# Peptides against a protein of PDB entry 3V4O, part 158

Target 1, 234 residues: chain A of PDB entry 3V4O
Amino acid sequence: DQPLAKDKVALLIGNMNYREHPKLKAPLVDVYELTNLLRQLDFKVVSLLDLTEYEMRNAVDEFLLLLDKGVYGLLYYAGHGYENFGNSFMVPVDAPNPYRSENCLCVQNILKLMQEKETGLNVFLLDMCRKRNDYDDTIPILDALKVTANIVFGYATCQGAEAFEIQHSGLANGIFMKFLKDRLLEDKKITVLLDEVAEDMGKCHLTKGKQALEIRSSLSEKRALTDPIQGTEY

## One batch from the design tools (peptide; made by RFdiffusion4, then SolubleMPNN)

Design b2_p23_7_s2 (from b2_p23_7, 7 letters changed)
Fold by OpenDDE base, seed 1:
Structure b2_p23_7_s2 (fold): chain B 234 residues (1-234), chain A 23 residues (1-23)
Amino acid sequence: as target 1 above (234 residues)
Amino acid sequence: MKEEEKKIEEILKEMREELEKLN
């Protein structure tokens, strides 16, 4: 008996063309490749590029509305970000320079909202820097996350731009996506899959000491992205 | 679910159009 998904939905956000910050290149290709892979896994995928704060907030809100009992959800973000006092923030393309927490989306808040949903599986993947923002001294007061058994959080972190993006042999991907795409279609428990990705990153001389994958999970069931949608199983 | 997906796309398109008018 394998687990079944009621449905599969994914929101992918790639921010590159920042107005007042350095432009990125990798998110375009990464979002595209991830979209194709997730569609092979029968996910309904909404892929969005270069979102303003307003657009990002609305996109996330709409995505959260899609999360329901038994649904498999995946949220992916690639772009600029920062971390202050244990809180991580995704940076919209129209964020000012310097940006503050009020201009950005708090990851922990989104995770909290995800945990309120009775999803079969909820995966949140971040591909952004975790640098401190010295221009933001705001400490958000956040409620403790609720206990859930179905949330998997992957945080790919880099120390510098050179570790965030890699261009070799005509390929231009984020480092995280370079390794993730090789394993994403494997029929394995998602936490095992991500752990293997983390190991691959750790063994690579290009990423060692520069980028790592942090995995946080409350998942106690053997759920995989390859799990069939209810009604489609043989 | 497909309809909801399309709804998101439409909403975001409308938002972009509105923002472009302000710029």
Scores: peptide ipSAE 0.020, ipTM 0.558, DockQ to the pose 0.031
Fold by OpenDDE base, seed 2:
Structure b2_p23_7_s2 (fold): chain B 234 residues (1-234), chain A 23 residues (1-23)
Amino acid sequence: as target 1 above (234 residues)
Amino acid sequence: MKEEEKKIEEILKEMREELEKLN
């Protein structure tokens, strides 16, 4: 009765060295640590840093092609972003100042495409700000997640705290990764795991009232990142 | 490892290599 993954694939994107926007630091270490953790979970991981719009779109498109029936997918992004009336956007390093939706990747559009893949599990984690972009007049795209999608969406944000880092064991992590890395290897339903991360963030004096993790899910099954790949059951 | 898994691994590798060339 244990859930099984057909395969496990992950795309991690960390944008730091923006051309026309403030540089970030945390994504480097965060992507590195998450890569190592996901590999321990038998994910096939592609980790990319400082992507242009073109590169980001290509990476996401290729990742989506890897998603198929029964596959476990994880997409992680750390970098600049914004949110306007329910639309969230990931900002490439070559985005102009000011940037607009046409220069960025729409999260909701990606989620929509993920819904059609019949994945065993699809996790989308965002570590970016949720500030409003007054220069973007994009009409809201408010599509609900389909029940059959098995998608888990995590949005960790803090306005003005994009570059906030916590030193731990000689490494400087972003706030989200600090708490995520302590629980990511636990054999728990992914929504439960992320909820515990959210609670940890809420209890910590460093993050209380500053940063939160929002979780949205259409997951109707007990799926965990620790679920074995078919044919490799222990 | 299943043949399908091998294919996925190859695709990921190719994707990574292609993207790295763009940088």
Scores: peptide ipSAE 0.023, ipTM 0.595, DockQ to the pose 0.029
Fold by OpenDDE base, seed 5:
Structure b2_p23_7_s2 (fold): chain B 234 residues (1-234), chain A 23 residues (1-23)
Amino acid sequence: as target 1 above (234 residues)
Amino acid sequence: MKEEEKKIEEILKEMREELEKLN
């Protein structure tokens, strides 16, 4: 018997036009393509571009309100980011230079809130840098994913400033999305699917040693993005 | 504050509209 989702909701955020940081290009195309793919998977998709801190916080808050028991949620972010001692931060377009944690959204805090929602599946995908921010003295937050949270966290990262360089290499998609889009519609457990994406990235000469996908999950059940919504007639 | 509130309202409106389109 195939598992059923109560509903499917996705929030996609792509930040490109930063005020005080290098502009990006890939998030636009990546968000667009991911939107189309997720809609084919019957997700209700909200796609937002170039969000300020206030807007991002509100968008995430509203997304969290949509999460409930049995709901499949997907949160995707593409843009600038950083990681300090295990704390990951998404950078809004109006973040100052240098940015600090108080100007950014902490991923681990969001994940913590997601764990309280009793979702059927919750996928958090990050396509951002993991570069250390020397101007942030935030103390590391050590939170483990709950076993019952059914959360899958995917972190696509580049080494150093290469994320910026790759975005200007003439590629239509970001590297992560290039591989993700080829597999996203497959009827597979989400962790298996992402693992295959990671493997594809590792085999590609263009990405080997430059980009990788880190996957963390508390998913103990078979869940796929292709799982049908309850009450839907096909 | 008014400008920020307006932006938030616009975002929420967009979110709601997108959700409605997919229902």
Scores: peptide ipSAE 0.023, ipTM 0.609, DockQ to the pose 0.041
Fold by OpenDDE base, seed 4:
Structure b2_p23_7_s2 (fold): chain B 234 residues (1-234), chain A 23 residues (1-23)
Amino acid sequence: as target 1 above (234 residues)
Amino acid sequence: MKEEEKKIEEILKEMREELEKLN
């Protein structure tokens, strides 16, 4: 039998207009396009731009409250970020320069909270830089990289993302979204879908060696974003 | 492109405002 979702909810965050950091452009279009795609997949989508630390925390908290048994959740973030010793941090638009962990949202903490939910599927997609922040001395979270409880984590990393956006100002989408959007509506297991996206990125001369998609998953079931919501007829 | 961007920004702003109302 085809897996069913109790409900489908998505939170999309795109940070562009940073106060103390270079401004970005891609998140705007990427969030918009992803919103439209996810709505076609019957997700209830909340898309937000240029969130402060306070707003981001609130948004994530509200999103987590929507997660429950059998629910499909998707969290997408595009913006500045960094990774230190396996800890990934999303940078709010009001983060100081330099920013530290206390100014940012730790992805692993969010994932931990997501793991506490008996969700049918949790997808977390990050489109941010994976550069180390030398100004952050936060102690690494042990086992922070362990993804469990039907969580699929996709980390799209770009070296010199800021420079890339400037150079490719003619591109409507960010690189990750460019490839993701081509496959997102496919009726495939989400890990398979993302793997294909990763392959596409690897084959493209524009992205080869510059951007890659890292996938981590604890998903053992054939869950797809296209899975119908329980009680609905399609 | 600028007009489309403005429309997108407006839509997302509205969604943001809706979320704020829920808080």
Scores: peptide ipSAE 0.016, ipTM 0.531, DockQ to the pose 0.141

Design b2_p23_7_s3 (from b2_p23_7, 9 letters changed)
Fold by OpenDDE base, seed 5:
Structure b2_p23_7_s3 (fold): chain B 234 residues (1-234), chain A 23 residues (1-23)
Amino acid sequence: as target 1 above (234 residues)
Amino acid sequence: EKKKEEEIEKILEKMREEIKKLN
């Protein structure tokens, strides 16, 4: 029997035009292409670019409100970020330099809130740096994913990502999106799909040893982005 | 359905406008 989603909602955030940090280019194209792909998968997609801290917090809050029993949710972020002792932070465009945790959105806190939702599937994809922020002394938060949370967390990072984005001329996909877009529409369990993306990245000489995809999940059921929405006729 | 998405977008757009006025 084909799993059914009560609804499909996605929030895509791409931060590029930072006020006090290097500008990025890839998020624009990546968010655009991901939007189109997710719409083909019948997701209701809210795509936002260049969000301030206030805007990001509100966007995430609104997204969380959309998550409910049986809903498929996807949250994607591309932009600057950092990771300190297992805590990951998304950096708003108005973040100061140096930025601190109070200026950023903690991924683990969002994941914790997602776990409280009885979603059919929650996918959180991060395309950001995992570099340590020496100006943040926030104590690590230890939150394990609940077994029943149905959350899939993908963390794409690359060595020297910021430098690459700065030096890159023109608009092109980020490396993660380059591989993701080729598989995203496949009718496969989401963890299998992402694992294949990770393998593709690992086999490519251009990305081998430079960029990787970390996958964490509490998904114990077969769930795919291609799963139909309840009550829909195709 | 689409109403919720549109509502979110409207809220965020208003927020952007407000922030632009402050800057």
Scores: peptide ipSAE 0.027, ipTM 0.617, DockQ to the pose 0.033
Fold by OpenDDE base, seed 3:
Order: structure tokens, then C-alpha cells, then sequence
Structure b2_p23_7_s3 (fold): chain B 234 residues (1-234), chain A 23 residues (1-23)
């Protein structure tokens, strides 16, 4: 019996045009490519670029409201970020320099909210810097994810390392998306799929030792992004 | 900024409505 999704929803955020921080280019292409792929997988996709703190918080909140029993959710973020004491933060485009936790969105807080949903699958993918922010001394208390949360968390960089991008002419993908897009449509358990992406990144001479994919999962069922939506037969 | 926020909310609301129709 093939697993079924109640519905499939995705929120993609790409921050590039920062006001007080270096501008990025890769998120534009990465969000575009991922949008097209997820639509082929029958996801309802909302793609947003260059969000302020207020906009990001509202978008994430509304996305969380879409998560319900049996729903497949995917949240993707590309942009600046940092990690302090086990807490990861997504940086809005209007964040000050230097930024602090109160200016940013805490990934672990979002994950905590996700675990309260009886989703069929939740995927959270981060393509951002994991460099420590010396200007932020906030140490939030982190709770462990529930065993039944069905959450898969992918982080495209190592702790303490800045995101590495290959210099390309024109519009080119970031490193993570370059490898992810080649496998995303495969009918495989999502954790297996991401493991293969991680292996591809590790084998490539351009990325070996420069960028890695960290995967954390509480997924106890065989779930794939290719799983059909309830009421549909393929 | 406010305009952008409103647009985001509309899009997400539409998605929510579509999900409800399947329930």
C-alpha cells in the first residue's frame, strides 16, 4: 500500500537584497528551480523573495496553519543566517548590522511548532551560513523533537562554516540546489534521497570539504515527496 | 512593505482554502 498525502504545501523563501548585509544572488535561481520541481510533485508552492522580519514571521505563521493531519509540508530558506549554541537563525533582509536573535527567526522554534502538527511529512531545508554571531549571546532553551513529529531537517552547511557558492556567470544555482535538483523527483524515502544528495556533494571535487549536508530526522515511516495526494491515482 | 505582506497573506489564504476543500 502506497503512502498517501492529505495535501502537499510548500513555502520557499529566498533572501538576497539585504539592506545592511552583503547581497546574494543564488537564492533567486534556487527558489525558482525548487518551485518548478515541487510543482511537478503536486505541491502547492508559495515562493517569496526578500522578506522583512515582519513578512517572514507572518509567512511562516500562515504556513504552519496549513500543516494538518496527513499533510506534507516543505519549508525552504536560502539567505544569510547564523548558529549560536545549537540555535539556528534565518536573517530577514531588514536586519540591522550587527543583527541579533530578536531580529531573526529561530529555526528551532519553528521546528517545535511543526512537531505539534500531525503531518504526514514535514521537510525543512536550510541553505544558509552557520557562522557564529559574536554579537548575539542569546541562549534559548531547546526542546527535543517528538518521536512522532515526522520531521526531516536538512542543513546545507556545517556548524561554524559559511555557505560556499561556486562562482558562475549569469544565473546559477547554489551548491546545495545543484545537487538536490538532480534527485528531488526520485521516488525514494526522503531521508534516503537526501543522503544520496549528501554523498554527491561529498564526492564532487568542487564541494568536497567545503560544503556538506547535515540531515536530522524523526521520520519513522516510508514517506516520499512523490507520494500521491489522497483521492488521486497515478 | 505592507502591500507585500497583504499579498503574501492572500496567497497563503488561498492555499488554506484549497486544503479545506479536500477535507
Amino acid sequence: as target 1 above (234 residues)
Amino acid sequence: EKKKEEEIEKILEKMREEIKKLN
Scores: peptide ipSAE 0.028, ipTM 0.610, DockQ to the pose 0.037
Fold by OpenDDE base, seed 2:
Structure b2_p23_7_s3 (fold): chain B 234 residues (1-234), chain A 23 residues (1-23)
Amino acid sequence: as target 1 above (234 residues)
Amino acid sequence: EKKKEEEIEKILEKMREEIKKLN
């Protein structure tokens, strides 16, 4: 029999209008599309654009409060980011130039907090650059995800996305969302679903060798975004 | 297309405002 979710909650963050960094465009369409898809999956979705550090921290904190035993959570971020020695950081729109870890939200810290919530499923999707930040000397914090955490972490690289967005000037999805949206509603284990997305990206001549989706998970159960909510009939 | 962009932005911004009210 299929697993059941106690509830389904999602927080989507799209940062575009940076004060001190290049502006992005794709997050607008991507957040919108993902919002609609997740609502079809019966997620309670909060979608936010252009968050300051304060707002991002508050949003994440509130999201974490919604996570509990058996809850399905999805956190999506599209915007600038960086990765230093295993630590990934989401960059708020008011981050200084150069930004440092204290100005950003540490993904690994959030993941650590997520695993403490005993969620039925927790998906964290990052659509951001994985470039090294030479101005950040933060010591790596490499805590392994607990097996019981049921966390799936997807990391889509956006190297060169800015140049791509400038060239097309129109409303277009980011590359990751382009492939994700075609499969997101499939009734499949989330890791399988994301793996298929990764394969699709790898087969596409436009993205081959340029963009990839990295998947990390501590999911031992066949959990899908399509899993019904406890007490509901579908 | 521009109209659609504005509409999307408006919808998402509304969500932002709602969250601010909860703080």
Scores: peptide ipSAE 0.027, ipTM 0.623, DockQ to the pose 0.151; fails the geometry check
Fold by OpenDDE base, seed 1:
Order: C-alpha cells, then structure tokens, then sequence
Structure b2_p23_7_s3 (fold): chain B 234 residues (1-234), chain A 23 residues (1-23)
C-alpha cells in the first residue's frame, strides 16, 4: 500500500548577506531551485533569505507548529554554521563576529522538538560547514538526541569554503544541491535517495575528499517525498 | 545571469516580507 501524507510543508532558509561574515552566493540559487522542486512534489513551501536571529527563530517556531500527525515536513538551511562538542549551529545574518551559541540556532534543539511531533516524515537538510568555533567554549547541556518519529537528517559537510560552493562564474548551485536536485523527484525511499546522492558526491572528482553527506535516520517505513497527500487522487 | 539573480531575489524577498507581516 502506498504511504500517504496528511499534508506536506517545507521551510527553506538561505543566508547569504552576512553583516560581519563572508557573503555567500549559492544559497540564493539553491533555495530557489529547491522551492520549485518541492512544489512539484506538492509541498507547501515557505522560502526565506537572509534571516536575522529573531526572524530565524520565528520561522522555525512557525514551521514546528505546522508539524503534526501524519504531516510530511522538510526543513532546509544553507548558510554559515559551526559545530562544537557535537552541537551544530545555524548562523543568522546579523550574528556578531565572533558569534557565540546564544547568537545562533542549535540544530539539536530543533531536532528534539521535531521528534516530539508525530510526523509521517520529517526531513532536515543542512548545507553548511562543520567547523569548530574557537571563540565559543559554551557546552550546551542537552539530552542525547533520540531520533524518532520518522526523522531523516542530512548534513552536507565541507572541509573548506572552496568546497562549499561551485567555483564558477555567474549563478551556480552549491555542490550539495547540484547532486540533490538530480534525484529529488525520484519515487524512492528518502533514505535511499539521499544515499544515492551521497554516492554521487563520492564519485565526483570535485567533491571527493572535500564534501560529504552524512545521513541519520529513524525511518523504518518506505516513505518518499513523492508520496501523495491523503484525500487527493493519484 | 545578473538579471536572473535579481529576479529570484525579488521573488524570495516578497515571500520574506509576507512572513514578516505575520509576525
């Protein structure tokens, strides 16, 4: 039997124009193209660029409110980030230099809140570097992450800024989105799809040894982004 | 290409503004 989604909602965040950090370019194109693809998959998509800390927190809060029993949710972030002591942080455009954890959004906290929802599927995709922030020694006291409720977490990591974006003249995708967009519409279990993306990245000379996709999942069902919404004809 | 970038940015900025109105 074909799995069904109660609804499909997505929040896409691309931060580029940082006030006190290097500007990025790829998130613009990546968010735009991902928006179009997800809409083809019948997702209700909210796409936002260059969010302040306040705006990011509000956007995430609103997204979490949309997550409910049987809902398919997708949260995507592209921008600056860092990882300290196993905790990952998304950096708002108004973050100071240097930034600290209190200036950023903790990914693990969001994942914790997501797992409390009885979602049919919940995908969290991060396209940011996982570098240590030497200016932040704060260790969040958080419970160990227990991935439940069909959560699929994809973390595209890079070793350096040169591998974060495709170095071409003009408009170009980030490396992760370049491979993701080629497979996103495939009718496959989402973990299988992401695994194939990871393999594609591993085979590419441009990304081999420079960028990789980490996948963590509690998904035990054959759920795909292509699954139809309940009550719709298919 | 620059023109396309500007168009994309404008579309996404409009969406951003809509969200701001809800806050």
Amino acid sequence: as target 1 above (234 residues)
Amino acid sequence: EKKKEEEIEKILEKMREEIKKLN
Scores: peptide ipSAE 0.028, ipTM 0.618, DockQ to the pose 0.146

Design b2_p23_7_s4 (from b2_p23_7, 7 letters changed)
Fold by OpenDDE base, seed 3:
Structure b2_p23_7_s4 (fold): chain B 234 residues (1-234), chain A 23 residues (1-23)
Amino acid sequence: as target 1 above (234 residues)
Amino acid sequence: MEEEEKKIEEILEKMREELKKLN
């Protein structure tokens, strides 16, 4: 039987114009292209750029409230970030220099909250640096994903926090989005799709050994971003 | 900043309303 989504909702965040940190360029184009692709997949998409801590927290909280039984959710973030001892943090544009966990959004906390929503599918994609922050003393929080969470977590990163951009289809994309955009519309289980993206990144001479996509999943069902919304299936 | 925050909240609220209509 064809899997069905109750509804599809996506929140895309791209932070570029940091006040106290280097400015980025890729998130603008990447968010734009991802928005267009997800709309073709019948997602209701909210795209936000250059969010403060307050705005990011509110946006994520509201997104979590949209998650419910059978809903397909997708959360995407592109911007500065860091990882300390298993904890990953998204950096708002108004974060101080140096920033600390109190100034940032903890990915693991968000994932924990997603586990309680009984979603049909929940995808969390991060396109950010994973460098260590020596100024953060946050104690590691290591929670395993629940078996029934139906969460797929993708973490696109580069060693040494090197930023790479590649022109694709006339636009300059981040490395992750360059490969993701070519496969996102395929009717495949999302974990299979992302694995293929990871393979593409590994084969490309521009990204081989430099950038990689890490996939973590608690998805036990065959779910695809192309799955029709209930009531619209043929 | 306040204006931007308000806009974000409005967009998210509209999305929530759309989802409710389909339930």
Scores: peptide ipSAE 0.021, ipTM 0.560, DockQ to the pose 0.039; fails the geometry check
Fold by OpenDDE base, seed 5:
Structure b2_p23_7_s4 (fold): chain B 234 residues (1-234), chain A 23 residues (1-23)
Amino acid sequence: as target 1 above (234 residues)
Amino acid sequence: MEEEEKKIEEILEKMREELKKLN
């Protein structure tokens, strides 16, 4: 029996036109293509580009309000970011240089809030740097995914400045999206799907050792992005 | 959901407009 989603909602954020940081290009194309793919999967998609801190916080808050029992949620972010001692931060376009944690959105805090929701599935995908920010001395937050949270966290990262180089190479997909788009429509458990994406990235000589996908999940059920919505006829 | 999405978009658009005024 095919599992059913109560509803499907996605928030996609692509930050490119930073005020005080290098501009990016890949998020535009990646958000666009991901939007189209998710719509084919019957997700209701809100795609936003170049969000300020205030806008990002509000967008995330509104997204969280949409999460409820049985809902499939997907949050995607592409842009600048950093990671300090296990804490990941998404950087708004109006972040100062240097940026600090108070200027950014903490991924782990968002994940914690997502765990309070009784979602059928929740996917959080990050396409951003994991480089340390020496100007942020925030104390690490230790949050483990709850067993019942049904959250899948994917973190695509590049080695060093390679993320920057790729993001400035014309209007082409980022490396992560290049591989993700080929598999996203497959009727597979989401963790299996992402594992295959990770393997594809690892086998490609262009990405091997340069970019990887880290996957963490608390998903104990077979859930796929292709799962139909309750009450829908296909 | 469509209504909610629209609401989010409207809120964000208003926020952008407000931010532009502050800049």
Scores: peptide ipSAE 0.024, ipTM 0.612, DockQ to the pose 0.032
Fold by OpenDDE base, seed 4:
Structure b2_p23_7_s4 (fold): chain B 234 residues (1-234), chain A 23 residues (1-23)
Amino acid sequence: as target 1 above (234 residues)
Amino acid sequence: MEEEEKKIEEILEKMREELKKLN
């Protein structure tokens, strides 16, 4: 029998209009595109743009409250970020220059909180750079990268993404979203789906050697974003 | 769940309004 979701909820965050950092454009388009796709998958979607630190923390907290037994949750972030010693940080639009961990949201901390939930599926997708921030001396969290409790983590990274965004004159999808949107509606196990996205990115001459998708998963069940919600018939 | 979604949006909107008042 096909797995069932108790419900489906998604929080999408796109930060582009930074106060003290280069502005981005892709997050706007990517968030809207992903919103439309997830709604087709019967997700209840909250889409937010240009969040301050305070707003981001509250948004994440509220999202976490929606996660419960059997619920499918998806958290997507597009914007500036960095990675130090395995710790990934999402940068709010009001972050100072330079920013530090106390100004940002630690992904591993969020994942830890997600692990406490008995979700049917929990997908976390990051579209941000993974460069080191030399101005952040935060102590690494041990075992922070251990993913459990049906969590699927996708980390899309692009070399020179910041420069690309600045030079882009029009509104277009980010590279990750370009490939993701082609497969997102497929009835496949989410890890298989993301693996195929990763392969597509690797085969494309435009992205080969420039952008990659790292996938970490504790998902042992054949869960798909297309799984129906309990009580519904398709 | 729809109610929760609306609740989140309302909370965030209120937060934005409060921040605007402080600026």
Scores: peptide ipSAE 0.024, ipTM 0.608, DockQ to the pose 0.032
Fold by OpenDDE base, seed 1:
Structure b2_p23_7_s4 (fold): chain B 234 residues (1-234), chain A 23 residues (1-23)
Amino acid sequence: as target 1 above (234 residues)
Amino acid sequence: MEEEEKKIEEILEKMREELKKLN
């Protein structure tokens, strides 16, 4: 018996035109390509670019409202970020220089909120650097994440912006998206799919030692992005 | 089921409207 999704929703965020930080290029193309792929998988996709802190928080809040029993959710972020003391932060385009945790969105907080939802599947993909922010000494006090079997977290990390982008067929993609897009439509358990992406990244001389994919999941069911929506199965 | 679908569509529409404002 194939698992069924109640519905499929995705929020894609690409931040490029930072006010006080280096501009990025890859998120535009990556969000565009991912949007098209997810639509082929029958996801309802909202793609947003260059979000301020206010807009980004609102977008995430609205996305969380979409997460409900049996729903397949996917949240993707591409942009600047940092990691301090085990906490990861997504950086809005209007973040000051230097930015602090109060100016950014904490990934672990979002994951906590996702775990409170009874989703059929929830995928969180981060394509951002995991550098320490020496200008932020704040240690967020976060509750421990609850045990869940429906959340898959993928974290694509790079050491530098120069290794973040790669030219492919005349388009400049992020390295993570280059490998992800080749496998995203495969009818496989999502953790298996992402593991294969990680292997592809590890074998490529262009990405080896420069970018890696970290996967965290407690998914015990054979859930795939290709799973049909309830009522549409033959 | 219908109410849930309606809720999803309303939220998505709101987000799409926000996108239009940003562009």
Scores: peptide ipSAE 0.021, ipTM 0.557, DockQ to the pose 0.027

